Peptides against a protein of PDB entry 5JNO. Designs and how they scored, part 34

Target 1, 112 residues: chain A of PDB entry 5JNO
Amino acid sequence: MVAKFQPPPEYQLTAAELKQIVDQSLSGGDLACRLLVQLFPELFSDVDFSRGCSACGFAAKRKLESLHLQLIRNYVEVYYPSVKDTAVWQAECLPQLNDFFSRFWAQREMED

## One batch from the design tools (peptide; aimed at target 1 L26 R34 V37 R103)

Design b1_p25_7_s1 (made by RFdiffusion4, then SolubleMPNN; from b1_p25_7, 11 letters changed)
Fold by OpenDDE base, seed 3:
Structure b1_p25_7_s1 (fold): chain B 112 residues (1-112), chain A 25 residues (1-25)
Amino acid sequence: as target 1 above (112 residues)
Amino acid sequence: SAAEREAARERLLEEARAKGEMLDD
């Protein structure tokens, strides 16, 4: 039997929520980007996490991590099974995710 | 629970490792 995808509770989408995102998506790569925004809004936040603690000097890292990518991939696979193939994932989804994420922060740096 | 969340997190990471998709986090 195929292993059932079971995300952390905080990242569990209902069937209706996922369908809505899919219906708005133009491709697997587009779906991936939309999932990124929906699941991980903190990656796009200007909130200074160190503000509450002047002594710790903690600065939140705004980068894509394995956890983010794998979770997104699992959701994308529901409607685009072809991304189970690593080559397809790397060709169709990863570049779009990276471009979208990098452009977001690059634009903000230019505006500051 | 915290244990359930950690288990779910670990499953995702294990899947990433299995697929050779682990980033240098």
Scores: peptide ipSAE 0.386, ipTM 0.863, DockQ to the pose 0.025
OpenDDE base, seeds 1, 2, 4, 5: peptide ipSAE 0.384, 0.380, 0.386, 0.379; ipTM 0.862, 0.860, 0.862, 0.860

Design b1_p25_7_s2 (made by RFdiffusion4, then SolubleMPNN; from b1_p25_7, 14 letters changed)
Fold by OpenDDE base, seed 2:
Structure b1_p25_7_s2 (fold): chain B 112 residues (1-112), chain A 25 residues (1-25)
Amino acid sequence: as target 1 above (112 residues)
Amino acid sequence: MEAEREAALEALLAEAAAKGEMLND
């Protein structure tokens, strides 16, 4: 038996909170992007924690890691079970997440 | 800066929503 993945307490959404986000979403990809913003606001922060710390890495905060993607996917699966299929996840959600995230920072860099 | 960040995110979410609407058959 594979244990069901449980998100860390920091990233737990109640059923009501998740439903609210879903109600604002028009697709699985749209939902994924909204979850990204809600779950990981720190990924969009202008705060440079690498300042004065070579080990922190400025680029590290501007990267979607496997944990981020897995957490988002787990919530998306609740309402869009088709994303359990990796091919569907990679076609419908993952490109939108990557585009959303990259566009955000690309725009911010142009403003600097 | 916070307001600008929020505006940027909302604009991008609007684009995601538009794409989602196109995908809705």
Scores: peptide ipSAE 0.514, ipTM 0.888, DockQ to the pose 0.096
OpenDDE base, seeds 1, 3, 4, 5: peptide ipSAE 0.513, 0.511, 0.513, 0.507; ipTM 0.887, 0.888, 0.888, 0.886

Design b1_p25_7_s3 (made by RFdiffusion4, then SolubleMPNN; from b1_p25_7, 12 letters changed)
Fold by OpenDDE base, seed 2:
Structure b1_p25_7_s3 (fold): chain B 112 residues (1-112), chain A 25 residues (1-25)
Amino acid sequence: as target 1 above (112 residues)
Amino acid sequence: MEELRRRHEEELLEEAKAKGEMLDD
């Protein structure tokens, strides 16, 4: 049996919250990027939580992990069911997410 | 439509920057 996807409490959006984001979106890819910013603002912070770790000493990586992408995809599917097809997800949403995230940090690096 | 998309992306980048900076404070 397949269990229904249950986002962690901190990433649970109400129908009204999701609709508000959708109303501002032009496409599934745009919606994905908006969800990225709304759900994971910590990915856009310069704070390295691992910097002060005496145990590991390694900096946290700035990248979109599988869990981030899965959460975003699950919400996008509500209004764009076509992204249930992996080929559509990889063609319409993933490139836009990666480009958006890369552009963000590229701009920040140029400002320094 | 391309201009609208560009504006949306730029605004979203600024929003992301603002949210990240709030966490830096």
Scores: peptide ipSAE 0.667, ipTM 0.938, DockQ to the pose 0.955
OpenDDE base, seeds 1, 3, 4, 5: peptide ipSAE 0.664, 0.666, 0.666, 0.667; ipTM 0.937, 0.938, 0.938, 0.938

Design b1_p25_7_s4 (made by RFdiffusion4, then SolubleMPNN; from b1_p25_7, 13 letters changed)
Fold by OpenDDE base, seed 4:
Formats: structure tokens, C-alpha cells, sequence
Structure b1_p25_7_s4 (fold): chain B 112 residues (1-112), chain A 25 residues (1-25)
């Protein structure tokens, strides 16, 4: 049996915290975007981690990684069980997440 | 600024919400 995925402690939401976000959401995709903002505010900051790392020299990439998506999906599934189906996740939530994230940074890049 | 980023984020969330309403209809 595959062990159930457990989010890192810093990303563990209580039932009350999750419900608060859900109550603000109008769909699974909307919930996913709100979870993205709440769980990973660092993805929306201009912090350059490369300055602190002389060894790697790599700037933090502005992308949604598997861990981010998995965590969001796990919480969305609680109230929208249909996203357990990968096809539903890819049709209803993932595009909205990508659009939201891309549009955020696209405008920021234009303002520079 | 941080305030501008927050406003932009909120606008995008509002758009996501609007789309969500359409999908739920």
C-alpha cells in the first residue's frame, strides 16, 4: 500500500482554516487558486534567493512544482472529491491554477 | 509595491471566482 501523502507541517491546515478558505470559494478551481495564495505566498514575492547562495547561483524559479500542486489538490479533494479523478483535476483546477499564476507574473513583468 | 501586488492578486482571484460561478451554473 502506498502511504498517504502527508503535507509538511508548515503546510498543514486545520479543518477550520480550510473551511474558511472554502467558504470564500465558488468552485474547485477557485478554491485551488485561493489555496495557492494562502499556502505559498513566497511564490508571489520578488525575493531573489540566488543572492544568498554563492554556490548555486540559481535564481528561484517562478513555477508551480509538483509539491505545490499535490498539496493544493489534496485539500481541494476534501470538498470537491471529483478532482480525485486526474482528468477532472486537469480540466477544472490545473488550468485555472496555471492561468492565475501566469497572469500574475505576466503583468508584473510588464510593469518592470 | 506590496500593496499593488496584493491588489493585482485580488483582481485575479475575483476573475477566478467569476469563472467558478459560470462553471457551477
Amino acid sequence: as target 1 above (112 residues)
Amino acid sequence: SAAERQRHMEELLQEAAAKGEMLDD
Scores: peptide ipSAE 0.548, ipTM 0.895, DockQ to the pose 0.096
OpenDDE base, seeds 1, 2, 3, 5: peptide ipSAE 0.546, 0.547, 0.547, 0.547; ipTM 0.894, 0.895, 0.894, 0.895

Design b1_p25_8 (made by RFdiffusion4)
Pose (drawn by RFdiffusion4):
Structure b1_p25_8 (pose): chain A 97 residues (1-46, 62-112), chain P 25 residues (1-25)
Amino acid sequence: MVAKFQPPPEYQLTAAELKQIVDQSLSGGDLACRLLVQLFPELFSDRKLESLHLQLIRNYVEVYYPSVKDTAVWQAECLPQLNDFFSRFWAQREMED
Amino acid sequence: AEAELEEEAAEALLEEANELGKALE
């Protein structure tokens, strides 16, 4: 309806790059976690799993798991897994010391 | 067996995310 949305260049993936991540993904939730690592490594260095970031991941995930267009599917599968992956990463880091 | 595979894959992804995060520190 309104406009063409494109992510910033630093978060743009080629179709080939997206296909490769998908090929290694076990599920929609795993794909979502792999995309979080590939797209936003700055989120893992010294939370900001904020809405624009999550929507970008969801947009990529929907190319191969179109049922994720249903917000209930996104909330039932991908979103808990992303938050638990992120929480687990940071707790693991907190515990190193 | 499926759950073991999912857990190994999650551990490997967490190691990758740690390595990328440490490279930016």

Design b1_p25_8_s1 (made by RFdiffusion4, then SolubleMPNN; from b1_p25_8, 15 letters changed)
Fold by OpenDDE base, seed 4:
Structure b1_p25_8_s1 (fold): chain B 112 residues (1-112), chain A 25 residues (1-25)
Amino acid sequence: as target 1 above (112 residues)
Amino acid sequence: MAEAEREAHMEALLEEAKAKGEMLN
């Protein structure tokens, strides 16, 4: 039996918190983007955090990592069980997440 | 109309993301 995924404490949402986000969401893809913003605000910060870490450059900070995607998918599945299918996840949620994240930084680059 | 609503949500969420990121700067 596969052990149930348990998010780190800093990424643990209560049922009420998750419901609030869901109530604001139009779709599974929209929910995924909202979860991205709520769970990982640091991904939208200009803070480098590269000091003392040769492996975690600023460029790495501007990428959606597997852990981010896994956590988001786990929460999305609660209300959109169809994303348990990898094909559905890749067709419905991943493109929206990538588009959202890329649009964010593209806009920031234009502002600088 | 559905596309317009989705875009409006996206734009609002982008602004929220910007605000939250700036709070950490």
Scores: peptide ipSAE 0.660, ipTM 0.931, DockQ to the pose 0.964
OpenDDE base, seeds 1, 2, 3, 5: peptide ipSAE 0.656, 0.658, 0.656, 0.659; ipTM 0.930, 0.931, 0.932, 0.931

Design b1_p25_8_s2 (made by RFdiffusion4, then SolubleMPNN; from b1_p25_8, 14 letters changed)
Fold by OpenDDE base, seed 2:
Structure b1_p25_8_s2 (fold): chain B 112 residues (1-112), chain A 25 residues (1-25)
Amino acid sequence: as target 1 above (112 residues)
Amino acid sequence: SMAARRQAAEEALLEEARAKGEMLN
């Protein structure tokens, strides 16, 4: 019924790469945060460019988009099948991701 | 303690994220 989710080629991890990240992880939530850093380093950069207008001075909002979360969840499911349950995902992984991301930028703002 | 290990791991990961972001600046 539902087509199997396939990540874009640029976000495809080998089994060995994923295992390496998992071996460093203390929990499903921790794994999610590690995947965030490994898959999307651009989200932690001060530089953002508008795809449609690089000269207008537009700065993209720093947020975790649905695609980011979907990709991370699919990888987490490999080792933590329980996150297939939306309630588990929202309790164990999503808060950790949001807190980690917000803490990152909060720290940077305090360094000014 | 487990709490201490989790905190240390998170701080290390934040530092890693910082380093990776700076490489793209």
Scores: peptide ipSAE 0.663, ipTM 0.936, DockQ to the pose 0.973
OpenDDE base, seeds 1, 3, 4, 5: peptide ipSAE 0.662, 0.658, 0.662, 0.659; ipTM 0.936, 0.936, 0.937, 0.937; seed 3 fails the geometry check

Design b1_p25_8_s3 (made by RFdiffusion4, then SolubleMPNN; from b1_p25_8, 15 letters changed)
Fold by OpenDDE base, seed 3:
Structure b1_p25_8_s3 (fold): chain B 112 residues (1-112), chain A 25 residues (1-25)
Amino acid sequence: as target 1 above (112 residues)
Amino acid sequence: SMAALRQQHREELLEEAKAKGEMLD
């Protein structure tokens, strides 16, 4: 038996909250992206890049981490059980998450 | 440009995150 994963309290969605997001979603991948925005708004906030990376000045605070992905996957699985299959998760959700996140910041950089 | 470099760095971090996510599957 594998221990059931429990999200931290700050990232615990009620059934009603999750259903609302699902109702707005077009697919599992779309749901994943919406969960990303709803659960982790800090990843989309403006940050001062004057300090951080020696090469580009980027502060490493804006990155998708394993915990982010796992939390999103856990919620997506509730309505799209097929993503329990790693192949499905990697084909349907991960690319969309990465593309969405990358495009968001690419657009921000272009607008600056 | 600095903007381009920041974007490249973000892309690298995303690739790392993706790899870690796959490892946890």
Scores: peptide ipSAE 0.117, ipTM 0.618, DockQ to the pose 0.034
OpenDDE base, seeds 1, 2, 4, 5: peptide ipSAE 0.028, 0.037, 0.112, 0.060; ipTM 0.523, 0.488, 0.617, 0.556

Design b1_p25_8_s4 (made by RFdiffusion4, then SolubleMPNN; from b1_p25_8, 15 letters changed)
Fold by OpenDDE base, seed 4:
Structure b1_p25_8_s4 (fold): chain B 112 residues (1-112), chain A 25 residues (1-25)
Amino acid sequence: as target 1 above (112 residues)
Amino acid sequence: SMAALREQHEQELLEEAKAKGEMLN
């Protein structure tokens, strides 16, 4: 058996908070994108985490990490249990997440 | 159309994401 995933406190949504997001969502994929924005606003900032680090100077990568995706999927499953199937997750939610995130940064590049 | 609604929804969400990110800059 797999232990239940427990999100860090800063990413723990109440039932009311999750419902509010769901009420604004048109689909499972849309819900996933909304969760991305609500849970991880730092992924949409230009902040350089390496700022102040003279040792490495490496900027944080603009990517959706497995932990982000796992957490989002867990919440999506509450209202769209079909995404428990990996094939469904990869067809209905993951592409929309990637497209949304890519669109965001592509848009920002055009503004520079 | 539903497609137009989805696009509008996505654009609004993109703007929200931008705003949230800027608050952290």
Scores: peptide ipSAE 0.663, ipTM 0.933, DockQ to the pose 0.977
OpenDDE base, seeds 1, 2, 3, 5: peptide ipSAE 0.661, 0.663, 0.663, 0.662; ipTM 0.932, 0.933, 0.933, 0.933

## One batch from the design tools (peptide; aimed at target 1 Q38 F104)

Design b1_p26_1 (made by RFdiffusion4)
Pose (drawn by RFdiffusion4):
Structure b1_p26_1 (pose): chain A 97 residues (1-46, 62-112), chain P 26 residues (1-26)
Amino acid sequence: MVAKFQPPPEYQLTAAELKQIVDQSLSGGDLACRLLVQLFPELFSDRKLESLHLQLIRNYVEVYYPSVKDTAVWQAECLPQLNDFFSRFWAQREMED
Amino acid sequence: SAELEAAREKALATLEEMNAEAAAAA
């Protein structure tokens, strides 16, 4: 309806790059976690799993798991897995010391 | 940068540990 949305260049993936991540993904949730690592490594250094970031991941995930267009599917499968992956990463880091 | 690449490797290792635990539980 309104406009063409494109992510910033630093978060743009080629179709080839997206296909490769998908090929290694076990599930939609795993894909979502792999995309979080690839797109936003700055989120893992010295939370900001904020809405724009999550929507960008969702947009990529939907290319290969179109049922994720249903918000209930996103909330049932991908979103808990992303938050638990992120929580676990940071707790692991907290515990190193 | 090198720091962000190291952070990426740590984050990916966390995902692989979670996937290995899920496969073992199956």

Design b1_p26_1_s1 (made by RFdiffusion4, then SolubleMPNN; from b1_p26_1, 8 letters changed)
Fold by OpenDDE base, seed 3:
Structure b1_p26_1_s1 (fold): chain B 112 residues (1-112), chain A 26 residues (1-26)
Amino acid sequence: as target 1 above (112 residues)
Amino acid sequence: SAALEAARRRALEVLREMEAERAAAA
C-alpha cells in the first residue's frame, strides 16, 4: 500500500483551510510560500522565544529547514502532483520559497 | 500571539508584492 501523509497535529490543515490557501495562490510555488506563512509564522517573527526562559536556550533560526520544506511539499502535492518530481520541486517551488524568505528578511534589515 | 499575527501580516504583504511583480512580468 502507498504511504499516507500524516503531518504532526500542530501542522495539520483541514481540507477547507488548504483549499482556501490554494484559492489565493497563483501557482505551486506561490502556494508553497503561502503555506510557509500559514504553518510557520515564527520564522517571520523577531520574538525571542528564549526570553523569560533561561533554561531552554532556544534561539529561533532564520532558515528553512528540511522539516519545513517536507511539510510544505506534502501539502503542495495535493493540488500540484508534479512536485512529486524532485526536479520540478527544485525548479518551481524551492527558488520561490528562498526568494520570498530572503526578501522578507533583507527588507526588514534595510528598514531597521 | 499578537506578535506572530503581526509577523504573518508583514510576510503576506511581501508575498503579495512578489506576486504582483511576477504577474506583471508574465
Scores: peptide ipSAE 0.683, ipTM 0.942, DockQ to the pose 0.869
OpenDDE base, seeds 1, 2, 4, 5: peptide ipSAE 0.682, 0.682, 0.681, 0.681; ipTM 0.942, 0.942, 0.941, 0.941; seed 1 fails the geometry check

Design b1_p26_1_s2 (made by RFdiffusion4, then SolubleMPNN; from b1_p26_1, 10 letters changed)
Fold by OpenDDE base, seed 3:
Structure b1_p26_1_s2 (fold): chain B 112 residues (1-112), chain A 26 residues (1-26)
Amino acid sequence: as target 1 above (112 residues)
Amino acid sequence: SAALEAARQRALEVLDQMLAERQAAA
């Protein structure tokens, strides 16, 4: 049996939602970036989610972590099975994700 | 939240710009 992808409930996308994102995407790398925005909008925000919460105090780090990448990759694989190959993932998706993410924050820094 | 939605929209704008540049360079 092939293992089935089961994301955490907070990161579940319906088939329709995923299809909409796919329809807007021109490539696996593009899809990856769009999934990044859809699943993790907090990575693009300056909002302090821990504000007013003395028990939390957690500030989201502005970096792409393994969990983020894993979840994105799993969704990308649905429509681009080739990314199951790590070499393909590293050549087609990771560079675009990193470029996009860094570009976003670089622009924000320049706008200040 | 409104702030998160605004951030998402800004992110998508940046992405679209990046993709447009790549297409133009191809």
Scores: peptide ipSAE 0.681, ipTM 0.939, DockQ to the pose 0.874
OpenDDE base, seeds 1, 2, 4, 5: peptide ipSAE 0.679, 0.679, 0.679, 0.681; ipTM 0.939, 0.939, 0.939, 0.939; seed 1 fails the geometry check

Design b1_p26_1_s3 (made by RFdiffusion4, then SolubleMPNN; from b1_p26_1, 9 letters changed)
Fold by OpenDDE base, seed 5:
Structure b1_p26_1_s3 (fold): chain B 112 residues (1-112), chain A 26 residues (1-26)
Amino acid sequence: as target 1 above (112 residues)
Amino acid sequence: SAALAEARARAQAVLDEMLAEAAAAA
């Protein structure tokens, strides 16, 4: 059997939770963005996430890191298996994720 | 965390706007 990726407990979604997000999504890119919001709200916070996490010491940055993207991709693959193809992932999901993330912080900086 | 909940809500609002604009342009 092929080993499956096991996400950390804090990023674990139940089948029901994932299905709910999928039902709201119109595409793999849409799903990816919704997963970003649900899994990593700390990336959208003005408050330093590291304040509450002494165990890992991870400092939240205004940056989508490889681990974030990998976790999102793993969930997207459940309903959009085509994203297993890197070319599809880079065409259908990554641009949407980056656009959304950059739009968020650009907007926040203008409001500040 | 209340702070994280607020962050999530703000993020979702921006995403909803983005998706609405994309749908209107299609």
Scores: peptide ipSAE 0.679, ipTM 0.939, DockQ to the pose 0.888
OpenDDE base, seeds 1, 2, 3, 4: peptide ipSAE 0.679, 0.679, 0.677, 0.677; ipTM 0.939, 0.939, 0.939, 0.939

Design b1_p26_1_s4 (made by RFdiffusion4, then SolubleMPNN; from b1_p26_1, 10 letters changed)
Fold by OpenDDE base, seed 3:
Structure b1_p26_1_s4 (fold): chain B 112 residues (1-112), chain A 26 residues (1-26)
Amino acid sequence: as target 1 above (112 residues)
Amino acid sequence: SAALAEARARALAVLDEMLAEQQAAA
């Protein structure tokens, strides 16, 4: 038996908060993207969030890391159980997340 | 923070644009 995933306190969403995001979402992929924004706004900011944090070190500030994806996936699974299947996650959610994230930063670079 | 709130707003604007394009192409 595998223990249920429990996110860190700073990434804990209430049922009401999660439902609010779900109600705004058109699909599992859309939900994943909205969760990305909700949980990790620092990934879309030019603010150096690692400043003054010795534990942050040289972390990639503009990269979707495994922990980010794991947290998002666990929330998506609540309303889209099919993403428990890795093939579904990779086909329906990961491409949307990557496209969205890449699009955001590509646009920001063009504005500079 | 205000900076993070602004970042969220910009991100959501990009997302909405992307979704609109996907709907138009469907």
Scores: peptide ipSAE 0.688, ipTM 0.941, DockQ to the pose 0.881
OpenDDE base, seeds 1, 2, 4, 5: peptide ipSAE 0.686, 0.686, 0.685, 0.686; ipTM 0.941, 0.941, 0.941, 0.941

Design b1_p26_2 (made by RFdiffusion4)
Pose (drawn by RFdiffusion4):
Structure b1_p26_2 (pose): chain A 97 residues (1-46, 62-112), chain P 26 residues (1-26)
Amino acid sequence: MVAKFQPPPEYQLTAAELKQIVDQSLSGGDLACRLLVQLFPELFSDRKLESLHLQLIRNYVEVYYPSVKDTAVWQAECLPQLNDFFSRFWAQREMED
Amino acid sequence: SELDEIYEEARERATETLDEMNEEAS
């Protein structure tokens, strides 16, 4: 309806790059976690799993798991897994010392 | 750059966490 949305260049993936991540993904949730690592490594250095970031991941995930267009599917599968992956990463880091 | 090395190290650590979670789920 309104406009063409494109992510910033630093978060743009080629179709080939997206296909490769998907090929390694076990599920929609796993794909979402792999995309979080690939797109936003700055989120893992010295939370900001904020809405624009999550929507970008969702947009990529929907290319191969179109049922994720249903917000209930996003909330049931991908979103908990992303938050738990992120929580676990940071707790693991907290515990190193 | 140094910042890129930091982000690459963070990426490796995040990937390791995801692999551990997948192994546990298997």

Design b1_p26_2_s1 (made by RFdiffusion4, then SolubleMPNN; from b1_p26_2, 11 letters changed)
Fold by OpenDDE base, seed 2:
Structure b1_p26_2_s1 (fold): chain B 112 residues (1-112), chain A 26 residues (1-26)
Amino acid sequence: as target 1 above (112 residues)
Amino acid sequence: SEEEKRLEEARKRALEVLDQMREEAA
């Protein structure tokens, strides 16, 4: 049997925390983006948190990795169970996540 | 800590971008 997905302790949201984010969200895709910001602020920072931190592990800087997406999807499914369908996830959430993430760093590059 | 402050600032900027996108899509 495959074990139930359990996020690392640092990415475990309480029901109240998740509810708060959901209340601010207009859609599953919007929720996904907000979860991205709340769970992985390091992806939006110039700070390299992996440096000198063996517990952080090596991660590609400024890249949405499969584990990020998997964790976000699992939380989104709580309130938008339709994203359990991969086609829905790829149509409603992934494009918004990618567009949001790309736009963020594109703007930052222009400001430098 | 200073790093925590920078992370919070990053969150703030990220949410601003997200809000801009929402306004454009409305």
Scores: peptide ipSAE 0.674, ipTM 0.939, DockQ to the pose 0.912
OpenDDE base, seeds 1, 3, 4, 5: peptide ipSAE 0.673, 0.674, 0.674, 0.674; ipTM 0.939, 0.939, 0.939, 0.939

Design b1_p26_2_s2 (made by RFdiffusion4, then SolubleMPNN; from b1_p26_2, 15 letters changed)
Fold by OpenDDE base, seed 2:
Structure b1_p26_2_s2 (fold): chain B 112 residues (1-112), chain A 26 residues (1-26)
Amino acid sequence: as target 1 above (112 residues)
Amino acid sequence: SAEEERLRAARERALAVLEQMQAEAA
């Protein structure tokens, strides 16, 4: 048996919080992008954690990992059940997430 | 805290980019 996926406490959203984000969203793909921002603001931060912790050798990575995408998808599925289909998720949400994330950092690079 | 402020600022910048993209697509 595979246990039901439960988000870590730090990434738990109440029904009210999720609804608020949904109400601001234009589509499932847009919702995914907004969830990315709300759940993982550190992915948009200029802070280099490697500078803060030289002892641990951690280097901040500016990439979307499987866990990030899984968490986002779980919340999107609540209001857009069609994304349970992997083909739909890959066609409607992933491209928007990637485009948004890439656009963000491309813009930041030009500003520096 | 300073960290919370940095994260808040990051969210604001990110949302601004998202809104910009939406405006371009409209």
Scores: peptide ipSAE 0.698, ipTM 0.948, DockQ to the pose 0.863
OpenDDE base, seeds 1, 3, 4, 5: peptide ipSAE 0.695, 0.697, 0.697, 0.696; ipTM 0.947, 0.948, 0.948, 0.948

Design b1_p26_2_s3 (made by RFdiffusion4, then SolubleMPNN; from b1_p26_2, 15 letters changed)
Fold by OpenDDE base, seed 5:
Structure b1_p26_2_s3 (fold): chain B 112 residues (1-112), chain A 26 residues (1-26)
Amino acid sequence: as target 1 above (112 residues)
Amino acid sequence: SARAAELARARERALAVLDEMRAMAA
């Protein structure tokens, strides 16, 4: 059997919060990027930050890790069930997430 | 707190980059 998705309490979104993000999103990939910002603001900050999640462990600074992507994908699937297909996830969401994250830090490096 | 404020500013900057990407793709 397949276990039901249950994120750590630090990364739980209410239905209303998720809907708000979805309403601002133009696509599954766009939604994924917005979820990245909402769930993991510490990845976009120069300030050291830890959520203290024993299950997730420590997230490397300025790096998208498997756990980040897994949590995001689970939320994206709620409104874009096609991303349950790994090929769709890898074609539509992962490239946009990586591009967005890379662009952010490239821009920040230029401003420093 | 100062940390919370910094995270909020980081979030705003991140969303701005995302908006720029959408504008370029349109």
Scores: peptide ipSAE 0.662, ipTM 0.934, DockQ to the pose 0.855
OpenDDE base, seeds 1, 2, 3, 4: peptide ipSAE 0.661, 0.661, 0.661, 0.662; ipTM 0.934, 0.934, 0.934, 0.934; seed 4 fails the geometry check

Design b1_p26_2_s4 (made by RFdiffusion4, then SolubleMPNN; from b1_p26_2, 14 letters changed)
Fold by OpenDDE base, seed 3:
Structure b1_p26_2_s4 (fold): chain B 112 residues (1-112), chain A 26 residues (1-26)
Amino acid sequence: as target 1 above (112 residues)
Amino acid sequence: SAMEEELRRARERALAVLEEMQAEAA
């Protein structure tokens, strides 16, 4: 049997928490973006959280990594099973995630 | 804490960008 991926405790959402995010989402791609924000707020911050917080992980390098995408996809699949198809995930969610993330930092660069 | 506040603000800014993108795409 193939083992199912389980998120680390720090990225575990309750059914209620996930439902709340879903209720705010317009699509699977939108849900993915919202999950990105909720699960990994450090990716949208200039603060180095490694300083002064031993319980926090290392500062993010403002990059979407495989683990981030995997965790997001796992949650999106709960309400949008079609993203289990890699082609759908790559067509509907990944472009939106990348566009959103890139736009965020591009905008921040202009404001700073 | 200051860290928690920063993360909150980060989320708010991120969501604002997301909403702007959605509005443009609509």
Scores: peptide ipSAE 0.690, ipTM 0.944, DockQ to the pose 0.889
OpenDDE base, seeds 1, 2, 4, 5: peptide ipSAE 0.688, 0.690, 0.690, 0.690; ipTM 0.944, 0.944, 0.944, 0.944

Design b1_p26_3 (made by RFdiffusion4)
Pose (drawn by RFdiffusion4):
Structure b1_p26_3 (pose): chain A 97 residues (1-46, 62-112), chain P 26 residues (1-26)
Amino acid sequence: MVAKFQPPPEYQLTAAELKQIVDQSLSGGDLACRLLVQLFPELFSDRKLESLHLQLIRNYVEVYYPSVKDTAVWQAECLPQLNDFFSRFWAQREMED
Amino acid sequence: LSDEAMEELIELAKEKRDEYEEHLEE
């Protein structure tokens, strides 16, 4: 309806790059976590799993798991997995010391 | 995610974090 949306260049993946991540993904939630790692490594260094970031991941995930267009599917599968992956990463870091 | 899959993803995230920090230092 309104406009063409494109992510910033630093978060743009080629179709080939996206296909490769998908090929390694076990599920939509795993894909979502792999995409979080690939797209936003700055989120893992010294939370900001904020809405724009999550929507960008969801947009990529929907290319191969179109049922994620249903917000209930996103909330039931991908979103809890992303938040638990992120929480676990940071707790593991907290515990190193 | 399974425990194994979670750990693999976390190791991947640490690797990507290190690549990001090394890139900032350059």

